# Peptides against a protein of PDB entry 6PSE: the designs that were tried, part 134

Target 1, 78 residues: chain A of PDB entry 6PSE
Amino acid sequence: PSEEEEYARLVMEAQPEWLRAEVKRLSHELAETTREKIQAAEYGLAVLEEKHQLKLQFEELEVDYEAIRSEMEQLKEA

## One batch from the design tools (peptide; made by RFdiffusion4, then SolubleMPNN)

Design b2_p27_1_s3
Fold by OpenDDE base, seed 1:
Structure b2_p27_1_s3 (fold): chain B 78 residues (1-78), chain C 78 residues (1-78), chain A 27 residues (1-27)
Amino acid sequence: as target 1 above (78 residues)
Amino acid sequence: as target 1 above (78 residues)
Amino acid sequence: SEEERRREEEERKLEEMERFFRAILAE
């Protein structure tokens, strides 16, 4: 039997006191896991925003670089 | 009474059938939330790596830009 | 410098985030 099947059997055969304790345990774990999920999402969003800003800066620098490169090429060919 | 206190009372007064259903519900929600947490972490790490690579490219372009800027300045002053 | 300090703080924040993500994935 899988661990899942064994757990299911345990739940089905459990006394009310065990079931209440299990509800409490699962509620606590769910709350903690939810908090961690939210924090991970917040962190991920922050990095995405920073990456986006960096990309904009990079693209701006590329434009400026090409402008100077072009000007320099013109000066060298004169 | 807070919703938490009301829920706690509900759990304490609940029949075994309700408790088993609640264990099942919470187990399912925990599994889903755990999966979402993991996905968020995987995504976050991927974005961090992408940002790092972009930063390296940006710094390289900055060096090249300053080199051309300096050369251009020298040519204009001649 | 103040700018250097800001950069170091940002780096530390990123490292903290990375550690957090890795901790989740290590579970």
Scores: peptide ipSAE 0.425, ipTM 0.835, DockQ to the pose 0.938
Fold by OpenDDE base, seed 3:
Structure b2_p27_1_s3 (fold): chain B 78 residues (1-78), chain C 78 residues (1-78), chain A 27 residues (1-27)
Amino acid sequence: as target 1 above (78 residues)
Amino acid sequence: as target 1 above (78 residues)
Amino acid sequence: SEEERRREEEERKLEEMERFFRAILAE
């Protein structure tokens, strides 16, 4: 049988004490996993914001670069 | 009592049928939450990679900009 | 252009990621 089928059998045949312990275990794991999920989402949004700010800085530098390039070209053609 | 205390009481006083149903519910929620956590982590990593590539492009442009700036300064001082 | 299409696809993916993160935080 698969691990899932074996686990299902354990749950079906389990005593109340084991079931209570399993509820406690699963509740704890769910709480931790939920916290980690939230933390990952918060971090992801922070990185998106950082990337956005970096993009703005990059675009500003592109404008400055093209300005100086154009000035240089004008000086060379004069 | 707090919701946590009430839930704890429910688990303590619950019949095996309720406990089995609760194990099933928690297992399902844990599986879904885990999937979402993994997806959030994958998305976060993808954004980090994009940010890194953008940073490299920015640094390359900075080098090019400083090169033109230096050339321009030399032309003006000559 | 093909480059523009790629940029648009990348932007759409980033927006999808943002929506996903926000959906998680809205729970």
Scores: peptide ipSAE 0.429, ipTM 0.836, DockQ to the pose 0.913
Fold by OpenDDE base, seed 5:
Structure b2_p27_1_s3 (fold): chain B 78 residues (1-78), chain C 78 residues (1-78), chain A 27 residues (1-27)
Amino acid sequence: as target 1 above (78 residues)
Amino acid sequence: as target 1 above (78 residues)
Amino acid sequence: SEEERRREEEERKLEEMERFFRAILAE
């Protein structure tokens, strides 16, 4: 049987004491996992914002670079 | 009583059928939350990598820009 | 310099975030 099937059987055959303990365990793990998920989301958002700012700076520099490049090209061709 | 205390009482007083249902519910939520956590981490890592690449490109462009700027400045002063 | 210190702090934060993400993915 799969681990899932074995676990399902365990749950079906378990005594109330085990079930209560399992509820407690799962609740704890869910709380921790939820906290980590939120933390990951916050980190991801922060990096996205930084990336966005960097992108804007990059695009600005590209514009400035092209302006100077064009001017330089014109001077060299004259 | 706090929601936590009320929940704890509910678990203590619950019948096996309710407990099994709660285990099932929590297992499902844990699985979903875990998946979401993983997804958030994958996304965050991807954005970090993209930001890093963008940073490298930006730094390269800065070097190129300064080179042209300096050359242009020299030409204008001559 | 203050700017250098700030950059170092930002880099450390990014490394922390990366480690956190990788830790999640390693579970």
Scores: peptide ipSAE 0.423, ipTM 0.835, DockQ to the pose 0.839
Fold by OpenDDE base, seed 2:
Structure b2_p27_1_s3 (fold): chain B 78 residues (1-78), chain C 78 residues (1-78), chain A 27 residues (1-27)
Amino acid sequence: as target 1 above (78 residues)
Amino acid sequence: as target 1 above (78 residues)
Amino acid sequence: SEEERRREEEERKLEEMERFFRAILAE
């Protein structure tokens, strides 16, 4: 049997004391995992925002670059 | 009593059938939350990489921009 | 410089995020 099947059997055959302990354990793990998930989401959002700002800066620089390039080309052609 | 205290009491007084159901519920939620956490992490890493690549592009453009700016300045001074 | 310090702090934060994400994925 898979570990999952074995676990399921344990749960089915478990005494109330074990079950209560398991509920407590799972609740704790769920809480921790939830906090981590939220933190990951927050970090992801932060990076997205930074990336967005960087993109804006990049686009601005592209405009400036093209302006100078064009000016220089004009000067060379004149 | 807080919801947490009420829940704790419920767990303490619960019958095995309820406890088994709760274990099942919590296990399911934990699994889902874990998957979501992982997904968030994967997404975060992807965004980090994208940001990194964008930064490299930005830096390259900065170099190119300064090169042209310098060249243009030299041409104007000559 | 203050700007350099800011950049370093930002880089540090990004590294922390990366480590966090990798830690999650390593579980």
Scores: peptide ipSAE 0.428, ipTM 0.836, DockQ to the pose 0.940

Design b2_p27_1_s4
Fold by OpenDDE base, seed 3:
Structure b2_p27_1_s4 (fold): chain B 78 residues (1-78), chain C 78 residues (1-78), chain A 27 residues (1-27)
Amino acid sequence: as target 1 above (78 residues)
Amino acid sequence: as target 1 above (78 residues)
Amino acid sequence: MEEEERRRALEEKEAEIRAFFEKILAE
């Protein structure tokens, strides 16, 4: 039997005291997991924003680089 | 009473059939939330890696830019 | 010096975020 089937059997055969404890355990784990999920989303957004800013800076530098490269090429050819 | 206190009372007074259903519900929600948390973390790491690669490219471009700027300055002064 | 401090702070924050994600995936 799969772990899921074994767990299902355990739940079916469990006494109310065990079931209440399991509800409490699962509720706690769900709350923690939910908090971590939210935190992960917040961190992900922060990294995306930083990446976006870096991308803008990179694009600006590329423009400036090409401008200087072009000017230098003109000076060398003149 | 808070929603938490009311829920705790409900769990305490609940019959085994309700408790089993609640275990099933919570298990399902936990599994879904866990999956979402993992996906958020995977996505976040991917963005971090992309940002890192962009940073390396930016730093390389900065070096090249300064090299050309310096050479151009020398050409203009000569 | 302020720019370097800002850079270090950003790197530290990034490391923290990375560690958080890696911890989740290690569960």
Scores: peptide ipSAE 0.534, ipTM 0.855, DockQ to the pose 0.961
Fold by OpenDDE base, seed 1:
Structure b2_p27_1_s4 (fold): chain B 78 residues (1-78), chain C 78 residues (1-78), chain A 27 residues (1-27)
Amino acid sequence: as target 1 above (78 residues)
Amino acid sequence: as target 1 above (78 residues)
Amino acid sequence: MEEEERRRALEEKEAEIRAFFEKILAE
């Protein structure tokens, strides 16, 4: 039997004491995992914001570069 | 009583049938939350890589910009 | 110097974020 099937049997045959302990264990793990998920989402958002700011800076620099490039090219052609 | 205290009492006083159902519920939520956490981490790493590539492009443009800026400044001062 | 400090702070934060994600995926 798979570990999942064995676990399912254990849950079905378990005494109340084991079940209460398992509820407590699962509740704890769920709380921790939920906190980590939220933290991951917050970090993801932060990285997206930083990427967005970098993109804006890149676009600004690109505009400035093209302006100077064009001016320089005009000077060299004159 | 807090919701946590009420839940704790419920767990302590619960019948096996409720406890088994709660184990199943918590197991399901834990599995889903774990998957979401992993997905968030995968996505976050992907965004970090995209940001890194953008940064490299920005740095390359910055070098080119400074080269032209310097040349232009020399021409204007001459 | 302030800009360099800000840059370093961002790089450190990025490293922390990366480490966090990698830790999750290593579990």
Scores: peptide ipSAE 0.535, ipTM 0.855, DockQ to the pose 0.951
Fold by OpenDDE base, seed 5:
Structure b2_p27_1_s4 (fold): chain B 78 residues (1-78), chain C 78 residues (1-78), chain A 27 residues (1-27)
Amino acid sequence: as target 1 above (78 residues)
Amino acid sequence: as target 1 above (78 residues)
Amino acid sequence: MEEEERRRALEEKEAEIRAFFEKILAE
């Protein structure tokens, strides 16, 4: 039998005391996992914002670079 | 009483059938939340990698820009 | 100096974030 099937059997045959303990365990794990999921989302958003700011800076530098490059090229060709 | 206290009371007074159903519900929610957490982490790492690549490109451009800027400045001052 | 400190703080934060994600995926 799979672990899932064994667990299902355990749940079906379990006494109320075990079931209550399992509800408590699962509730705790769910709360922790939910907190971690939220934290992961927050971190992801923070990184996205930082990436966005970096992209803006990069684009500004590209404009400035191309301007100077073009000017330099023109001077060399003249 | 708080919702938590009410829930705790419900669990303590619940019949095995309700408890089994609750275990099933919580197990399902935990599985889903865990999957979402993992997906968030995977996505977050991907964004970090993208940011890193962008940073490398930015740094390369900065070097090139400063080189041209310096050369141009020298030409203007001469 | 202040800008360098800010940069270091950002790098530390990024490292923390990375470690957090890696920990999740290592579970």
Scores: peptide ipSAE 0.534, ipTM 0.855, DockQ to the pose 0.947
Fold by OpenDDE base, seed 4:
Structure b2_p27_1_s4 (fold): chain B 78 residues (1-78), chain C 78 residues (1-78), chain A 27 residues (1-27)
Amino acid sequence: as target 1 above (78 residues)
Amino acid sequence: as target 1 above (78 residues)
Amino acid sequence: MEEEERRRALEEKEAEIRAFFEKILAE
């Protein structure tokens, strides 16, 4: 039997005291996991914002670079 | 009483059938939340890598820009 | 044109990721 099947059997055969303890355990784990999920989302958004700002800076530099490149080319061709 | 206190009381007074159903519900929610958390982490890592690659490109462009800027400045000061 | 398409695809991917995280934060 898979671990999942064994766990399902355990839940079906369990006494109320065990079931209450398991509800408490699962509730705690769910709360912690939910907090971690939210934190992961916050971090991900922060990284996205940083990347976005970097992209804007890169695009600005590209514009400036092309301006100077063009001016330089004009000077060399004169 | 807080919702947490009310829930705790409900768990203590619940019949085995309700407790088994609650274990099943919580197990399902925990599995889903865990999956979502992992997915968030994976996406976060992907964005970090993309940001890193962008940073490398930006730094390369900065080098090229400074080279042309310096050459241009030398020509204008001559 | 190919570079523009790749850029657009990246922007769409970023938007999807943002939407995913925003959805999580809205829970």
Scores: peptide ipSAE 0.512, ipTM 0.854, DockQ to the pose 0.986

Design b2_p27_2_s1 (from b2_p27_2, 10 letters changed)
Fold by OpenDDE base, seed 3:
Parts: structure tokens; C-alpha cells; sequence
Structure b2_p27_2_s1 (fold): chain B 78 residues (1-78), chain C 78 residues (1-78), chain A 27 residues (1-27)
């Protein structure tokens, strides 16, 4: 039997005291996992924003680099 | 009483059939939330890696930019 | 483009955050 089938049998045969403890355990794990999900998503959003800013800076530097390269080429040819 | 206190009373007074249904509900929600947490974390990691690569490219461009700037300054002074 | 891919990822992450926050507020 799969772990899921074994767990299902355990729940079916469980006494009320065990079931109450399991509800408490699952409620706690759900709350923690929900908090961690939000934290992970917020972290990802922050990194996306930082990456966006870095991309803009990179593109600005590329423009400046090409401008200096072009000026230098003109000076070498003159 | 808070919603948490009311829920705690409900669990304490609940029959086994209700408790089994609640275990099933919470297990399902935990599984979904766990999947979403992992997905959010994986997305954040992927963006972090992309940001790291972009940072390396930016630093390389800065070095090249300073090299051309220095060469251009030497050409203008000569 | 890289920017288009970034925006798609941004919208996905925002959706995950907003859905999670809404669910937390409703509970």
C-alpha cells in the first residue's frame, strides 16, 4: 500500500484524541507553510526589482561605453 | 472569543467523523500550500541566478569602460 | 526579451503574494 493509503487507514481507525492532535499538528504546519510561502514570494519580488534596476544600469553603461568607443575611434582616425 | 478560541472549542467538541473530515481538508490545503511555497522559492532562486549573471556582465563592462576611458584620456593628452 | 521575461515573472510572483495575503486575511 502507498504511504497515502496507509495514512488514510490510520485516520479511519484513529481515536478522537489522536484525531484532535492531528488537526492541531496540521493546522500548525499549514500556518507555518503559509508564512514561508509568503516570505518566499516576497523575497522573489524583491530580487526581481533589484534585477530590473541592475538591468537599467547595465543598459545605461552600454550607451556610455559605445559613446566613448565611438569618440576614441574618431580620435584615432584623425 | 477569538476565531481561534471558537475553532479550538469546535475541535474539542467534534465527533470523530467531523475530525476525520477536518484532517482530510487540512492535509489537502497543506499539500497545495507546500507546492506553492516550493514554486515561489524556485522562482526566487531562478531570478537570483539571473541577477548574479547580470552583475558579472555589468562588472566586466565596467572594467572595459574604464580601460577605454583611460586610453581615450591618454590620446587626448598626447 | 529579457525585460519581457522579467515582467512575466514579476506578475506571477505578485499574483502569488496577493493570493496568499488575501487567504491569510480571510482566515
Amino acid sequence: as target 1 above (78 residues)
Amino acid sequence: as target 1 above (78 residues)
Amino acid sequence: SEMEELEKKKELVKRIVEEARRKEEEE
Scores: peptide ipSAE 0.075, ipTM 0.771, DockQ to the pose 0.392
Fold by OpenDDE base, seed 1:
Structure b2_p27_2_s1 (fold): chain B 78 residues (1-78), chain C 78 residues (1-78), chain A 27 residues (1-27)
Amino acid sequence: as target 1 above (78 residues)
Amino acid sequence: as target 1 above (78 residues)
Amino acid sequence: SEMEELEKKKELVKRIVEEARRKEEEE
């Protein structure tokens, strides 16, 4: 039997004491996993914001670069 | 009483049928939350890779910009 | 555009954060 099937059988045959312990365990793991999910999502958001700021900086530098390049080209052609 | 205290009392006083249902509910929520956590982490990683590529492009442009800026400054001072 | 794709990703991440926070507050 699969581990899932064995676990399902255990739950069906378990005594109340085991079931209460399992509820407590699962509640704890759910709380921890939920916190980790939030942290992962918040980290992702932070990176997205950083990428956005970097893109804006890149575009600004590109404008400045083209301005200087154009001025330099004009000076060299004159 | 807090919701946590009320839930704790419910678990302590619950019949096996309710406890089995609660184990199933918590197991399902844990599985879903785990999947969502992984998804959030994967998205964060993807954005990090995109940000890294953008940073490399920015650094390359910065080098080119400083080269032209320096040459322009030398020409203006001469 | 790259900015459009970034905004789509932002909305997705924000949704995940909001849903997670709501579940945590309900616990």
Scores: peptide ipSAE 0.080, ipTM 0.775, DockQ to the pose 0.382
Fold by OpenDDE base, seed 4:
Structure b2_p27_2_s1 (fold): chain B 78 residues (1-78), chain C 78 residues (1-78), chain A 27 residues (1-27)
Amino acid sequence: as target 1 above (78 residues)
Amino acid sequence: as target 1 above (78 residues)
Amino acid sequence: SEMEELEKKKELVKRIVEEARRKEEEE
């Protein structure tokens, strides 16, 4: 049997004391995993916002670069 | 009483049938939350890599921009 | 565009954060 089938059988055959302990264990793991999910999502959001700001700065620099490049090309042709 | 205290009391007074159902519910929520955590982490990593590549491109453009700016300044001073 | 892809990713992450915060507030 798969580990999942064995676990399901354990839950079906378990005494109330074990079941209460398992509810407590799962509740704790869920709370921890939820906290970790929030942290991962907030980190991802922060990186996305930083990437967006960097992209804006990059585009501004591209405009400035092309302006200077064009001016310099005109000076060399004159 | 807090919702947490009320829930704890419910677990202590619950019948085996309710406890088995609660174990099943919590197991499902834990699996879903774990999947969402992994997904958030994977997206965060992907964006971090994209941001890193953009930063490298930005730094290359900064070098090129400063080179042209310096050359143009020299041409104007001559 | 890169910006459009970024916005799609941002909306996905925001949804995950909002759903997680809602669950935390309900607990």
Scores: peptide ipSAE 0.082, ipTM 0.774, DockQ to the pose 0.405
Fold by OpenDDE base, seed 2:
Parts: structure tokens; sequence; C-alpha cells
Structure b2_p27_2_s1 (fold): chain B 78 residues (1-78), chain C 78 residues (1-78), chain A 27 residues (1-27)
């Protein structure tokens, strides 16, 4: 049997004491996993914001670079 | 009583049938939340990698910009 | 565009955060 089938059998045959303990365990794990999910998502959002700011800086530098490059090209042609 | 205390009482007083259903519910929610956590982490990592590549491009452009700026400054001083 | 892809990712992450926060508030 798959681990899932074995677990399902365990749940079906389990005594109330085991079931209460399992509910407690799963509730705790769910709470922790939910917190970790939020943290992961918030971190991802922060990185997205940082990337966005970096992109804006990059685009600004590109504009400045092209301006100087164009001026330099004009000076070299003169 | 807090919702947590009320839930704890419910678990303590619950019949096996309710407990089995609750184990099933919590197991399902845990699986979904775990998947969402992993997904959030993977997206965060992908953005971090994209940010890293952008940073490298930015640093390269900075070097090129400073080179042209320096050359331009020399030409203006001559 | 890269900006559009970032916005899509941002919206996805925001949805995940919002759903998670809502679930925590409901718990």
Amino acid sequence: as target 1 above (78 residues)
Amino acid sequence: as target 1 above (78 residues)
Amino acid sequence: SEMEELEKKKELVKRIVEEARRKEEEE
C-alpha cells in the first residue's frame, strides 16, 4: 500500500487519543507552514521591489550613457 | 474564550468521526499550504536570479559609462 | 516586457500573501 493508503488506514483505525494528538500536530504544522508561506511571499515581493528599483536605475544610466556616447561620437567626427 | 481555546475544547470533546474528518481537513490544508509555500519560494528565487543578472549588467554599464565619462573629461580639458 | 513579467509575478506574490494573511486571520 502507498504511504497515503497506510496513513488513511491508520486514521480510520486510530483511537480518539491518537486522533486528538494528530489534530494537534497537523494544526501546529499548518500554522508554521502558513507563517513560512507568508514569509516566503513577502521576501519574494521585497526582491521584486528591489529588482524594480535596480531596473529604473539601469534605465537612467542607459539614458546618461547614450547621451555621453552621442556627444563623444560628435566630438570624434568633428 | 479565545478561538484557540474554543477549538481546543472542541478537539478534546469531539467524537472520533469528527476527529477523523478534522485530520483529513487539516492534512489537505497542510498539503495545499505547503505547495503554496514552495511556489512562493520558487518565484522569489527566480526573481532573485533575474535581479542578479540585472545587477551584473548594471555594473558592466557603469564601467563603460565611467570609461566614456573619463575620456570625455580628458577631451574637454585639452 | 520584463516590467510586465515583474508585475505579473508581483501580483501573484501579493495574492499568495493576501490569501495567507486571510487564512491566519480566520484561524
Scores: peptide ipSAE 0.082, ipTM 0.775, DockQ to the pose 0.393

Design b2_p27_2_s2 (from b2_p27_2, 13 letters changed)
Fold by OpenDDE base, seed 3:
Structure b2_p27_2_s2 (fold): chain B 78 residues (1-78), chain C 78 residues (1-78), chain A 27 residues (1-27)
Amino acid sequence: as target 1 above (78 residues)
Amino acid sequence: as target 1 above (78 residues)
Amino acid sequence: MEEEELKEKEELVREIVARAKAEEAAK
């Protein structure tokens, strides 16, 4: 039997006191995991924004670089 | 009483059948929330890696840009 | 492509955040 099936059997045969404790445990873990999920999601969005800003800066620099490169080429050819 | 206190009372007074159902519900929600947390974390990591690579490229371009800018300045002063 | 996978992940994260904010606002 799978661990899931064994756990299911445990729950089926458990006394009310154990079940109450398990509800409490699971509720706590769910709350913590939910907090962590939200934190991870918010962080991912923050990093995405940072990357986006950096990309814009990079693209601006590329334009400036190509402009100077072109001007330099013209000066050297003259 | 807070919703939390009311829920706690429900758990205390609940029959085994309700408790088993609640364990099942919480287990399911925990599994889903855990999956979502992991996915959020993986996304954040991926974006971080992309940002890092972009930063390296940006820094390399900055060096090249300053080199050309300096050379251009020298040519214009001569 | 990897880009498509990243977009899917982004959408998931955005959905997670949106749901969380909605739940918070409903309190």
Scores: peptide ipSAE 0.301, ipTM 0.826, DockQ to the pose 0.900
Fold by OpenDDE base, seed 2:
Structure b2_p27_2_s2 (fold): chain B 78 residues (1-78), chain C 78 residues (1-78), chain A 27 residues (1-27)
Amino acid sequence: as target 1 above (78 residues)
Amino acid sequence: as target 1 above (78 residues)
Amino acid sequence: MEEEELKEKEELVREIVARAKAEEAAK
């Protein structure tokens, strides 16, 4: 039997005391996991914002670079 | 009483059938939340990698820009 | 400041991924 099937059997045959303890355990794990999920999401958003700002800076620099490059090319061709 | 206290009382007074259902519910929510946590984490790392690559490109462009800028400045001063 | 906070968050995220991979490998 799979671990899932064994766990399901355990839950089905368990006494109230075990079940209460399991509810408590699962509630705690759910709370912690939820916190970690939120933290991970917040991190992702922060990095995304930084990447966005960097991209804007890159695009601005690219425009400036092309302007100078073009001017330089014109000077060299003359 | 807080919702937490009310929930705790419910768990304490609950019958086995309710407890089993609650274990099932919490197990399901934990599994889903865990999946979401992992997905958020993976996304964050992916964005981080993208930001890193962009930064490298930015730094390379900055070097090239400064080279052309300097050359242009020298030409204009002469 | 922000960089330090981001590094802490990065470490957390890396830990989450590492744990997930370890759990997957153990199954």
Scores: peptide ipSAE 0.341, ipTM 0.836, DockQ to the pose 0.899
Fold by OpenDDE base, seed 1:
Structure b2_p27_2_s2 (fold): chain B 78 residues (1-78), chain C 78 residues (1-78), chain A 27 residues (1-27)
Amino acid sequence: as target 1 above (78 residues)
Amino acid sequence: as target 1 above (78 residues)
Amino acid sequence: MEEEELKEKEELVREIVARAKAEEAAK
């Protein structure tokens, strides 16, 4: 039997006291997991914003670099 | 009474059939929330790696830009 | 493929954050 089947059997055969304890346990774990999910999401969004700002800076530098590169190339070809 | 207190009372007074259903519901929600948490964390890590690679590219471009800028400045001063 | 997956993950993260903010604002 799989662990899932064993757990299902346990739930089905469990006394009310165990079931209440399990509801409490699961509720606690759900609350913690939900908090962690939100934290992970907020962190991911923050990193995304940082990456976006860096990308804008990079694109600006690329424009400046290409301008100077082009000018330098023109001077060397003359 | 708060919703939490009402829920606690419901759990305490509930029949085994309700408790089993609640365990099933909470188990399902926990599994989904856990998956979403992991996905959010994985996304954050991916964005962090992208940001790091972009930072390295930016720093390389800065070096190249300053090299050309310096050469151009020397040519203009001569 | 990787970009599409990242966009999907981004959408998920944005949705999660949006829901969290909405829940906070409702309190």
Scores: peptide ipSAE 0.311, ipTM 0.829, DockQ to the pose 0.956
Fold by OpenDDE base, seed 4:
Structure b2_p27_2_s2 (fold): chain B 78 residues (1-78), chain C 78 residues (1-78), chain A 27 residues (1-27)
Amino acid sequence: as target 1 above (78 residues)
Amino acid sequence: as target 1 above (78 residues)
Amino acid sequence: MEEEELKEKEELVREIVARAKAEEAAK
């Protein structure tokens, strides 16, 4: 049997004391996992914001670069 | 009483049928939350890689820009 | 990673963070 089927059987046959302990365990794991999920999400958004700011800076530099490049080209052709 | 204290009391006084249902509920929520956590982490890593590539491009453009700027400055001073 | 998959993941992240902030603000 799969681990999932074995676990399901265990839950069905378990005594109340085991079930209460399992609820406590799962509640704790859920709380911790939820915290980690939120942290991961917050990190992802932070990185996204950083990338966005960098992109804006890059685009600004491209504009400035093209302006100087064009001016330089005109000077060299004269 | 806090929600946590009320929940703890509910678990302590609950019948086996309720406890089994609660184990099932918590197991499901834990699985979903774990999946979402992993997805958030994977997204963060992907964005981080994109930011890194963009940074490399930005640094390359900065080098090129400074080269042209310096050359232009020399031409204007002559 | 495919662009569409990235957008889906971004939406997930935004939703998760938004929910967390809303819950915190409601306390």
Scores: peptide ipSAE 0.317, ipTM 0.830, DockQ to the pose 0.939

